# Ledger of designs, part 76: peptides against a protein of PDB entry 3OGK

Target 1, 307 residues: chain A of PDB entry 3OGK
Amino acid sequence: ATPDRLSRRFPNLRSLKLKGKPRAAMFNLIPENWGGYVTPWVTEISNNLRQLKSVHFRRMIVSDLDLDRLAKARADDLETLKLDKCSGFTTDGLLSIVTHCRKIKTLLMEESSFSEKDGKWLHELAQHNTSLEVLNFYMTEFAKISPKDLETIARNCRSLVSVKVGDFEILELVGFFKAAANLEEFCGGSLNEDIGMPEKYMNLVFPRKLCRLGLSYMGPNEMPILFPFAAQIRKLDLLYALLETEDHCTLIQKCPNLEVLETRNVIGDRGLEVLAQYCKQLKRLRIERGADEQGMEDEEGLVSQRG

## One batch from the design tools (peptide; aimed at target 1 M26 F27 E111 R286)

Design b1_p29_2_s4 (made by RFdiffusion4, then SolubleMPNN; from b1_p29_2, 12 letters changed)
Fold by OpenDDE base, seed 5:
Structure b1_p29_2_s4 (fold): chain B 307 residues (1-307), chain A 29 residues (1-29)
Amino acid sequence: as target 1 above (307 residues)
Amino acid sequence: RRPPRTLAVLVYERDENGNEHLEYDETPE
């Protein structure tokens, strides 16, 4: 549907999700001149969709101007913005969003590509938002944002339940974890092995309610930090973990209440067997195979048809 | 240290009714 048709048909629309880069079979459903840009949609939102609270752009081209227009048009009525695998914007666009949409509850930029100008957007969010429930910039590359601002957000947003971040050193998030008393989900960070200090992460304290977790670069030496609360883990994201097959088996055995597992092909048939034995509440399993994983089907550490 | 681009995804789901679903997707992108 075209933006104008949408507004005419659904003037009271509360939630809009747009998916760009459709599969070849669906390509003809979008006019060629749109090119995956959100601009026509943002224009329509700004002019005609006055009740819109939730916007989700997936694989769209989003400019700072688009974000600025959206922010000003919806202001405090915007509760959810998801820039899911989007591109074309900078942190200036994010700053506009958090400046004008001070009651936003969900802000997602997962896997989006952007130009980082500064860390002001997160600082502004920390200074003025008390409504945030979900913050997600997982698999992004922010280098100029402050973990202190994340801590401030945790202190001020008592309904904050899910936070996914980029490559923060996990030890810099100690204050955040202490402040985030209601946090149920955390993904991202960076665990960095230090030969001179092998126990650098052993005293890391996680929020009491944490049950969905994915720590980036977690290896077998760091994995024990999960053991004290492994029984309460319901979701694991091991996509960026540095675990081998046996490490998967070790961890899975300690997570009897696991409902969702996301991992790589390295789990292997052995890991799947252990998963089936110990995780009876499993609802979803996602296994990704990378370009470097061209091994034999029946080889240990690879998922085969046997499963 | 991060994994390379994904070539394929296998998703297993068990729904609320106990039905099992399997999706295999080879992504050429």
Scores: peptide ipSAE 0.281, ipTM 0.876, DockQ to the pose 0.459
OpenDDE base, seeds 1, 2, 3, 4: peptide ipSAE 0.276, 0.263, 0.289, 0.272; ipTM 0.872, 0.870, 0.878, 0.875; seeds 1, 3 fail the geometry check

Design b1_p29_3 (made by RFdiffusion4)
Pose (drawn by RFdiffusion4):
Structure b1_p29_3 (pose): chain A 307 residues (1-307), chain P 29 residues (1-29)
Amino acid sequence: as target 1 above (307 residues)
Amino acid sequence: DAISEAHPDAEIEVNVEPTTATKERWEKA
């Protein structure tokens, strides 16, 4: 339908969600220029959806121009913006929205592709934003943003509940973790072990409510930092973890309250057996395919009828 | 079997194809 049709039928929308490219685009089957331009929708938002407080674009093309218009037109009213698997914008667009939308509660860019010219957008949030509840750049290449800015955001945003990040060294986020007193969910970061520091981590202060998490590149040697509070974990994202079938069993075994698990097939039939009796409350399980070229990551990394 | 018998009301997805972004990240790793 045309944007005109949407605003005529529902002039007082508070929340809008638009999907563009077919699902196949998530698997590199759809041309990049196929469509899903968000622009006519932003123009319609400017003129006729004057009550909109939340926008979620999914698999759409979003330009800097379009986000500059959205930020100016909705300004302090934009409580939530989700750029979900979108493309076509840069850090100029992010900066525009974080400077004009001073009361953003939820900002999300998971799996989006954009050009990164600088890190001022994150710094701008750190300097002026107090209301942020959820910040999410989970699956994203950011090389110019400072972990100091993220820590500062945690110090200023009393209601920060959920943060998902890129390849920040976990050790650089120690300050962030102490400051994020209300943090219930954390995903991302980078656990980089060096033989030099056998106990490089073991001294992580995780927020005492963290119950939904996934630490990227987590190996067997760093896995134990979760044991002190594994009884509390309700959601686990081992999708980007570097741990073998045996290690999965040991960790899954310690999470009796786990309701959501996402993992690669390395979990193996053996891991599913463990999950079968320790985690009776499990509600959602997703086993993504792993490195399927040089053996199934190990000789148990195959799930079957047994599992 | 083990999961289906133990968790009949769970939403279960097995051998799910990863997204392009996930594949690229795995290649880099």

Design b1_p29_3_s1 (made by RFdiffusion4, then SolubleMPNN; from b1_p29_3, 12 letters changed)
Fold by OpenDDE base, seed 3:
Structure b1_p29_3_s1 (fold): chain B 307 residues (1-307), chain A 29 residues (1-29)
Amino acid sequence: as target 1 above (307 residues)
Amino acid sequence: DALRQAHPDAEIELNVEPTAIQREIEAKR
């Protein structure tokens, strides 16, 4: 479809989702005028799609100029922006979005590749937004953003229900968790083992409504922090957990209300059997192949026909 | 098979390739 055809057919369009090429590696091979660039779509949005409140770009090339144009064109009417596995922008583009779209409810840049100039975009969001419901920069590399801004967002955005972050030290997010009273979903962070302080995470207080969770680098020593509320967990993201097959079995047994599981093949047939036995409400399972599999022919971390 | 028998209506997705970030995390282990 062409942008002009879309606007002519659907002048009152409220939600737009565009999908680029399936492989990120192809971004470098996309000609400038290829449908992988959002520019012609942003132009059309700006000119002709005046009721558009939700934009989802998946695997597309997005420039700062594109984001700036989109931000100014939609302003406070923009409720949702998802930059899903996109590339080509910097944090300046994000700053433009949060500066002009002060009523944004969903901001996603999961798995996007960008140049990080500063943390101003998150600070600006913290200072001016009270509408945010979903913030997701999962599987991204931000080094210049402040956990204090995240805490401020949690304090000011009472409808904040889902937050997915990069590699924040979990202890730096204590204030965030205390402020995020309505948070239902959290993914990301970083759990770091400390041999000298093995219980450093045991006093973590999670939001009471938390039921969708994925803690990065969670190993078997940290896993017990979930046990007090494991029965209320409905979704687990274990893709970035450091759990072996037995650890999976242990955790799954404690999550009888689990509906969605995302994990690696390390779960093995044993883990799948345990899942079948204990998780009667399971609706979705995603299994990714781990990088460590090339040597594990004899290990329990293989999913076979038995599973 | 065990899972399919227990959850015939469950959506099951098996992916063969890990994400780049996943590989990085696993390498840090």
Scores: peptide ipSAE 0.156, ipTM 0.719, DockQ to the pose 0.578
OpenDDE base, seeds 1, 2, 4, 5: peptide ipSAE 0.156, 0.143, 0.157, 0.150; ipTM 0.731, 0.695, 0.705, 0.716; seeds 1, 2, 4 fail the geometry check

Design b1_p29_3_s2 (made by RFdiffusion4, then SolubleMPNN; from b1_p29_3, 10 letters changed)
Fold by OpenDDE base, seed 4:
Structure b1_p29_3_s2 (fold): chain B 307 residues (1-307), chain A 29 residues (1-29)
Amino acid sequence: as target 1 above (307 residues)
Amino acid sequence: DALREAHPDAEIELDVEPTSVQLERMKKA
């Protein structure tokens, strides 16, 4: 479809989702330009799609100019922006979005590649937004944003229910978790094992409504922090957990209300059997191929026809 | 098989290839 055809056919369009071509995960061989440019679409949105409140770009090239144009054109009417696996923008583009779209409810930039200039975009969001429900910059690299701004967002946005972040040290998010009283979903962070402090994370208090969780780098020593609320867990993201087959079995047995599991092939047939036995409400399972870690050839880490 | 027997209507995605970003994150783990 062309932008002009879209606006002519659907002048009152409220939601737009554009998908670029799938990037084959081939080792750096995919040209950066393979997703297509959003520019012609943003131009059409700005001129002719005056009721558009939700925009989702997936695997697209998005410039700061595109974001600035979109922000100014939609302003407080923009409720959802998803930059899903996009590239070509900087944090200046994000700043424009949060500056002009003060009533944004969903802001996603999951797995997007961008140049980080500063943390002003998150600060601006923290200072002016009270509408945010979903914030997702999972699998991104932000080094200049402040966990204090995330805490401020949690205090100001009473409807905040889902937050996915990059590699924040989890202890820096203690204030955020205390403030995020209505949070149902959290993914990301970084658990860093300290041999000298095995109880480093044992005092971590999660929001009471938390039921969808994915902690990055969670090992078997940190896993017990989930046990007090494991029965209320409905979704687990274990893709970046450091759990073996037995650890999966242990955790799954404690999650009888689990509906969605995302993990690696390390779950094995045994983990799948345990999942079948204990998780009667399971709706979705996603198993990624682990990195060819040469060493975990344990027979238990393979999913076969048995599972 | 065990999972399919228990959850015939479940959406099951097996052996999904990770993205480059996912691979980088897994290497940090």
Scores: peptide ipSAE 0.168, ipTM 0.756, DockQ to the pose 0.706
OpenDDE base, seeds 1, 2, 3, 5: peptide ipSAE 0.165, 0.155, 0.046, 0.155; ipTM 0.763, 0.750, 0.693, 0.753

Design b1_p29_3_s3 (made by RFdiffusion4, then SolubleMPNN; from b1_p29_3, 11 letters changed)
Fold by OpenDDE base, seed 4:
Formats: C-alpha cells, structure tokens, sequence
Structure b1_p29_3_s3 (fold): chain B 307 residues (1-307), chain A 29 residues (1-29)
C-alpha cells in the first residue's frame, strides 16, 4: 500500500504498523537501498493522519529528520512509538521524540541500530515524562545513558510496568528497582560474575510485582536471586542467560506458573521434559539456536524429537 | 514430543536463527 492510499482510506487511523520486507538474512541488516524508508509515511502522517497515536516501524530506515517531523506533527498525541529493528537514526532523533512527545506511554527501539551521540534523550525523558508505561531499548548498545535517569523515570512514571534495557550493571539499577514499584517486566542488564564475591547479587531487591524477567548473563551462581519469587514468574527470557541444561531444569522446576519461556537450544530434551512436567500453564516456548552451541558436541544441549 | 503432549495448545518456535544483535551479545560473554 502507498501512504496516500492509506490516508485516503483511513483518515482516522489511530495505529499504524509498517513492516519492512523480511529478507532471508535474519541478521536484521536493512540494506540502504531496499526502499524501506519511513520518510514518505512520516510525511503522510504529518499531513493527513491527525488522529494517529501509535506508530510501529519494523525493519525500516528511519532518519533523525523523520523522527523530528513525526515528533512535531504528533506531539503529545503520540502515545506509542516503536522503532523495532530499525536503523538510520541517531540519539538526536530520540531526543526530538522525547522533547516533543511528552505524554508518550510506549517508547521502543529494541534491536535498532543507531549512532549514539549522547545520553540527553534519556535525561530529557526523565525530566519531563510522567506518562511512560513501557520503555524498551533491549538488545541495543547505549554507553552514554545514565542509570540515574532510569531511576528518575521510575520515580516519576507511576504507571511504568515494563522496562527492557541494554547492558546496565544490575547493581547500578538498585535505585531503579526500588523506585519502580509497579514494574511487572524487566529484561536486560548485565550480571557480571566476580569470583571473589559470589554473593555480589544476592541482596538485590526486585519490584514486588515483577513476573516477566530476562536477566542478561545470568549464570548458575546468580540464578538463586530469582528463587524467592520464582513462583510468581510468568515469563522468562533466558536467551542471554549463561545457563546449562541442568540449570534450566533447576530454574524451571521453581517456576510452576511459567507461561512464556524464551531460551536457547541448551535447554535440551531434558529441560523440555522438566518444562512439560512442572509448567502446566505454559503458553509459548521459543527455542533459539545459540552460536555457542554449534561447537558443543554435548548431547544434553540439543533439542531433538524427544523434547 | 514431551512438550507437545503436555501443552497441545502452546505456541512453539524451534530453531530460530540468532539475530546479529544476539550474536554480538554472545561474543561479549
């Protein structure tokens, strides 16, 4: 469909989701010349889609100019922006969004590729937004953003229920977790094993309503931090966990209310059997092939027909 | 098979290829 055809047919459109062509290369690399530019759509949104509150771009090329135009056109009417596996923008574009769209409820840039200029966008969001419900920059690399801004967001946004982040040291997020009293979902962070301090993370206090969780680099030594609330867990993202088959079995047994599991092939047939036995409320399972597993001849880390 | 028997209505996605971002994170481990 062309942008002009969409606006003519649906002038009162409230939600728009655009998907770039899924090319076979699951590497989320958008070729620069594939034609998946959001520019013509942003132009149409700005001119003709005046009731649009939710925008979701998936696998598209998005420039800072596109974001700036979108931000100014929709301003406080924009409630949701999802830049899902997008590329072509910088943090200046994000700054424009958070500056002009002060009532945004959902901001996602998961798996997007961008140039990081500074951390101002997150700071601006922290200073001015009180409406945020979902913040997701999972599987992104931000080096210039501050955990303190995330804490401020948690303090000011009382409806904040889902936060997914990049590689923040989990201990730097203690203040965030304390402030995020209504948080139900957290993914990301970084658990860094310290051989000299095995209990480094044992005193972490998570939000009381937390039930969807994915801690990056969580190994068997850190896994016990989940045990006090494991029965409350409904969704686990173990894609970036450092758990072996046996560790999966241990954790799964402690999560009888698990509904969604995302993990790697390392779960093995044994883990799947345990999952079947203990997780009677399971609704969705995703098993990804880990790159590290291609070299492991360990039969336990393979999912076969038995599973 | 065990999982299918226990959860006939569950959505199961198997053998998903890792994304570039996922591979990069794994390399940093």
Amino acid sequence: as target 1 above (307 residues)
Amino acid sequence: DALRQAHPDAEIELDVEPTAAQLERERKR
Scores: peptide ipSAE 0.060, ipTM 0.686, DockQ to the pose 0.728
OpenDDE base, seeds 1, 2, 3, 5: peptide ipSAE 0.078, 0.054, 0.053, 0.059; ipTM 0.694, 0.676, 0.676, 0.680; seeds 1, 3, 5 fail the geometry check

Design b1_p29_3_s4 (made by RFdiffusion4, then SolubleMPNN; from b1_p29_3, 11 letters changed)
Fold by OpenDDE base, seed 4:
Structure b1_p29_3_s4 (fold): chain B 307 residues (1-307), chain A 29 residues (1-29)
Amino acid sequence: as target 1 above (307 residues)
Amino acid sequence: DALREAHPDAEIELNVEPTSIQREIEKKR
C-alpha cells in the first residue's frame, strides 16, 4: 500500500510496521541501501497519522531528517520507535528522537548501520527520560557513548525491563546492573579474557529478576557466573558466546526452565539431546551457522537428523 | 529427532547460511 492510502483507510492508526524487502546475499551481507526509504511514510505520519504512537521500520533507509520530522510530529505521543536493521542515519537523528520524545518507552536500533558522531543521544536520554521499558542497540557499534549514561537510565527508569547493548566491557556495566533493579533481559556487552586475571568476572552481580540473557564472547571460563541463577533463566542467546558442544551441555543442564535458546550449530546433536532431556519447557530453538573452531564443526559441532 | 520427540510443538529454526555472526566472533579470536 501507499502512505496516502494507509492514512485514508486508517486515520486513527496507533501502530505502524514497515518492512523492506530482504535480499539474499552470501554471508548475509546487507547493503546500506537495500531497504526502501521511509521519507514518504514519515511525511504521511506527520500530516495525517496523528494518533500514531508506535513505529517499527525494518530494513528501511532512514535519514536524520526523517527522524527529526518524526520526532517533532509525534513528540511525547511516541511510545515506541524500532529501527530494526535500518541504515542512512547518524546519531544526530537519534538525538532528535530522544530530545523531542521524552516519554518514549521502547527505543530499538538493533543491527542498524549508522554514522556515529557523538554520544549525546544517550546522555540526553539519561537526563530526561523516566519512561523507558526497553532499550535495544544490540549488534551495533557505538564507541562514543558512556556506560554511566546507561547507569543513569537504569536509575531513573524504574520500569526498565529489557536492555540490549553493543560491545561494552561487562565490568563497566557493574553500576548499571546494580541500578537496574527490575531488569529481566540483558543482551550484549563484551567479556574479554584476561590470562593474568582469570576470575575478573566472578564477582559480577546481576539483577535479581534477570531471566533472559545473552553475554557476548562468554567462554567456558566465564560461564560459571550464570550458575547461581541458571535455574531462573528462561531465554539464552548464545549466538555470540564462545562455547563448544560440551560447554553447551554443561550450561543447558543447569537451565531446566529454559524456554528459548538461540545458538550456533556448535551445539551439535549432543547438545540437542541434552536440551531435550533437561529443558522440558522449551518453546523455541534457533540455530545459526557459525565459524567455530576448525575441526569442531566436523566432529560434534554439527546438527544432524539425530538432533 | 531427539528434540522433536521431546518437544513436538517447539518452534525450531535452523539457518545454514553464513551470517554476520562469523565476523563478530572472529574479531575476538
Scores: peptide ipSAE 0.154, ipTM 0.744, DockQ to the pose 0.595
OpenDDE base, seeds 1, 2, 3, 5: peptide ipSAE 0.156, 0.143, 0.157, 0.155; ipTM 0.751, 0.733, 0.754, 0.747; seeds 1, 2, 3, 5 fail the geometry check

Design b1_p29_4 (made by RFdiffusion4)
Pose (drawn by RFdiffusion4):
Structure b1_p29_4 (pose): chain A 307 residues (1-307), chain P 29 residues (1-29)
Amino acid sequence: as target 1 above (307 residues)
Amino acid sequence: DLEVFIEDDYDLSDPEELEKFLEEYDEFS
C-alpha cells in the first residue's frame, strides 16, 4: 500500500514497522538495489503521522537524507528507532538522529550495513543521552567508536537493560560492566586469548542481573567466567562461540533455567542429549549450520535423529 | 511448547523446503 493509504486509515499511529526486501535477501539471493526504499514513508511520517514515537525498518534501504528528515520531523518524540538489517546510510545519519532525538529509549542497528566515517554518534549519546534502555549494534563493523563512550553511557543511563555490541575487546569493557548496574542482556564483544596471559579474563565483574547473554569468540578457557552465575542464565547465544561439542555439554549442563539457546551444529547429538534433561524449561532452540567445509568442526558436530 | 529450528533439516535445492526454511529462519532471526 501507499503511505498515503496508511496515514488516511491510521492517522494516530504511535508505532510503525515496515518490511522491504523478501526474506531471501538475508541469504544473498536478492539484488542489493531491488527496492525497499524507506524515503516515501519518512516523508509521510513528517507530514501526517504526527504521533509516531517508534519506527522499525526491516530489510529496507535507508539513506542519510531520510534519517536526517526523520530526526528533524520527530525529534524528542522518537522513543525508539530500529534499523534492522537495513542498508544505505552512514554515521552522518546516526549522528543526526542521536542529536535531534534527545530522548531515544531504544536504538538498534543489528546486521545493518552503512559507511563508517567516524565515531561521533556514540560520543554524542555519551554526552547527552540519559534515557537509553536498549542499544544494539550486535552484528556490525564499527572500528571508530570508543569503549570509553559506551562506559559513559552506562554511567548515565540508569534504565540501561540491554546492550549488544561489535568486536570490542571484553577487557576494555570492564568499566562498562561495573557501571551497567541494571544490565540484563549483553551480546557481542571479543574474547581474545593470548598464551601470554593464561588468566587474561577470570576477573570479569558481570552485572548482577545478567541473564541473557552471548560472548563472541568465547573459547573453552574463558567459558568458566559464566559458571558463577550460570544458574541465572535464561538465554544463551553461542552462535559466534569458539567452543567444541564437549565444551557445549559442560556449559549447557550448568544452565537448568535456560529457556533460549542459539548455537551452531557443533552442539552435536551429544549436546542435545545434555540439553534434553538439564534444561526442561527450554522454549526456543536454533541450531544454525557451522563451518561445513573441512569436517563438521569436529567428529561429533553433526546433529541427527538421535539428537 | 518447544520451538526448534535446525538448518540441516532442510534441502535448499527444493523450492518448497527453501520457502519453509526462509519463513522459519526469519522467525528465529

Design b1_p29_4_s1 (made by RFdiffusion4, then SolubleMPNN; from b1_p29_4 with D1E E3K D8S D9E D14N E23K S29H)
Fold by OpenDDE base, seed 2:
Structure b1_p29_4_s1 (fold): chain B 307 residues (1-307), chain A 29 residues (1-29)
Amino acid sequence: as target 1 above (307 residues)
Amino acid sequence: ELKVFIESEYDLSNPEELEKFLKEYDEFH
């Protein structure tokens, strides 16, 4: 397929997804020079796809120039941009997107590799956007963005329902959670255990409608923060949680309405048995090997043919 | 290798438009 053929056949295309060649990539460790370049496609979008409102690049090389061209060409008509496992751009490219596409509803950079110059892109998004529904920079490393801007986004974007972030300290997001009254999904953050303050996170208040959750580095000491609303949890992402088999069992028993679970082999056959017993609404289960698999001597901590 | 996916050009809730979309999609790919 070529860009020119696409525009000729589908001049009124509203949604486009491009996938580069699949490659194995670890957490935010994507080689910069892999996949296909989006440049010829952005050119075609800019010139000939005037009704395009949704763009999804997966495993593509995207430059700041590409993003700038796309932003200016589609402007407020662009509702969705997903830079999914992409590379080659900086936060300047993101700034261009949020500056020109002020009606954007979905902005995703999950697992993308980029150079961070500043936090201006999130600030500009906070200052000018009221349409945002989904914000996702899960499994990325932003050190220069402000949690206050995230709070502002939550306050101004009343349709905001899903937010996935990098390694924000969860306590810095208290204001965000308070403002995000309609938030249904949250993933990411960073829970940092403090031996001197075992109740550090116990008073954390989550949005009332929160039902899809994945807190990074959540251990058994932090897990109880979920208990007040565990019955309403529909999806759990435990891939980056620090829970053992028994911790999984404890949490699963408190989530009878769980529909989606993503976790590691540490759940074990025991955890799967508990899951089957207590989570009758389960629709999807994802189990990854995890880094701890090589060190596990306990067979109960591994999924076998019994599970 | 680059793969291109057309998500939507038409109102896919309309059966007639859906059929048209699928037909054109098959011709393109």
Scores: peptide ipSAE 0.055, ipTM 0.528, DockQ to the pose 0.024
OpenDDE base, seeds 1, 3, 4, 5: peptide ipSAE 0.061, 0.054, 0.027, 0.023; ipTM 0.579, 0.529, 0.501, 0.435; seeds 1, 4, 5 fail the geometry check

Design b1_p29_4_s2 (made by RFdiffusion4, then SolubleMPNN; from b1_p29_4 with D1E D8G D14N L18F E27K)
Fold by OpenDDE base, seed 5:
Structure b1_p29_4_s2 (fold): chain B 307 residues (1-307), chain A 29 residues (1-29)
Amino acid sequence: as target 1 above (307 residues)
Amino acid sequence: ELEVFIEGDYDLSNPEEFEKFLEEYDKFS
């Protein structure tokens, strides 16, 4: 009834974003017929929202069946699908999406919880898509997908500008970075310390247009890999970096054009002072508190530009 | 884009409450 009433009001809707209320245990607190499940919305999309090109589910329960229905209903008309902090689906659902929506431009599963059955969805995407601009499964764990498929996507999708991934070993992404000539944003990966190979990552080559970056588990030994292009960095995600206060200071000094910084409270007052001194174009600062700290877990602020 | 925030304080199956929901939580841009 609710989706139907909405579709009657906006029959020509092109973009829909549904936000579920944050819940500790959504499945237990939301009845099947409640708004927490996307099922009734997908039904309505299929039947009555025939011009819909963009769908964003945030904090919703999404099943494989829902994804399959959505995929078949919108097919190549679907340009954007964002499963933002969603749960309830498996990689089979993703496979259905990429199989039927072959002209999708944005596919996001950031921070979603899912069951991984195989890596077929990424392979299918690599085999058939040439339209992709944004691929984002940041803060997820895919163990069965192939970095080779990511490389294939980079080669075939000339408009690919943003890719955020899970825990790929960064060295496995060398081919991807080489192929992703127009990539402007990359987040994720995994930097793994090797005592026997201290310069393991030093020869890593990034796309020439890369200006938004977040490397997971980057420590002070790996940080220098950014120095050759640090001046062009506009956004840094250091939330999952292994940098201490002094390391932050070192890196920040190398990034005078930084506009957005996301980091943890380890930056400290000292790091903030350095930030203010060297990053005159800073627009947004996000600081997350440590896991054991009470109060607000995240502080976001807009910083005045001095340029 | 239409942004709908799903709120548990409303019985969205009720027409009157649904309208109230739309007024408070619906964003259209």
Scores: peptide ipSAE 0.063, ipTM 0.511, DockQ to the pose 0.043
OpenDDE base, seeds 1, 2, 3, 4: peptide ipSAE 0.019, 0.024, 0.028, 0.058; ipTM 0.451, 0.426, 0.460, 0.511; seed 1 fails the geometry check

Design b1_p29_4_s3 (made by RFdiffusion4, then SolubleMPNN; from b1_p29_4 with D8G D14N L18F D26E E27K)
Fold by OpenDDE base, seed 4:
Structure b1_p29_4_s3 (fold): chain B 307 residues (1-307), chain A 29 residues (1-29)
Amino acid sequence: as target 1 above (307 residues)
Amino acid sequence: DLEVFIEGDYDLSNPEEFEKFLEEYEKFS
């Protein structure tokens, strides 16, 4: 489809999702460096899609200029921007978005690749936004943003319900968790094992409504921090957890209300059996093959075609 | 929400091509 044809057909379009590449199943059929540019779409949005509130770019090339144009064109009318697995922009582009779109509710950069210049975009968001409901830069590498700004966002955005972050040390997010009273979903962070302090995270306090969770690098020693509220967990992201098959079984048994599980092949047939036995509310299951499961001599740790 | 795939050239104002677009959407959704 072309932008101009879309705008002619749907002049009052409010939500647009663009996919530059099809789903992963077709990735092998498309050159790795092939991607759609958002530029012509941003031009069309600016000129002819004046009611557009939600924009989702998936696997597209996005420049800072594109983001700047989009930001200025939609301004406070933009409620949702998702840069999903996109590339080509810097944090300057993000700064433009949060500067001009001060009523944005959903901001996503999950799995996007970008050049990080500074942490000003998150600071600007913290200083001026009170509308944010979803903030997601999961599986990104921000090194120059401040956890204090995230705390400020939590304090100022009363409707903040979902936050997914990169590799923040979890203890640096204590203030954030305290402020995020309505938070239902959290993914990311970094749990760092300390042999000299095995109970480093034992006193970590999570938001009371938290029910969707994915803690990166969570091992069996850290897993018990979930046990006090495991019964209220509805979604678990264990893709980046450091759990073995038996650890999965232990955790799953404590989550009878689990609806969504995302994990790696390490769960095995054994873990799937436990899942079926204890999680009767399960609606979605995603299993990915991790690099660590490759080459395992023990086939029992692998999901078979029967599972 | 309307999802548009960059692959393919569809005239969405044309009913016939719009149906083709929907078919592709269903294929990849």
Scores: peptide ipSAE 0.029, ipTM 0.416, DockQ to the pose 0.039
OpenDDE base, seeds 1, 2, 3, 5: peptide ipSAE 0.015, 0.012, 0.020, 0.010; ipTM 0.408, 0.381, 0.404, 0.394

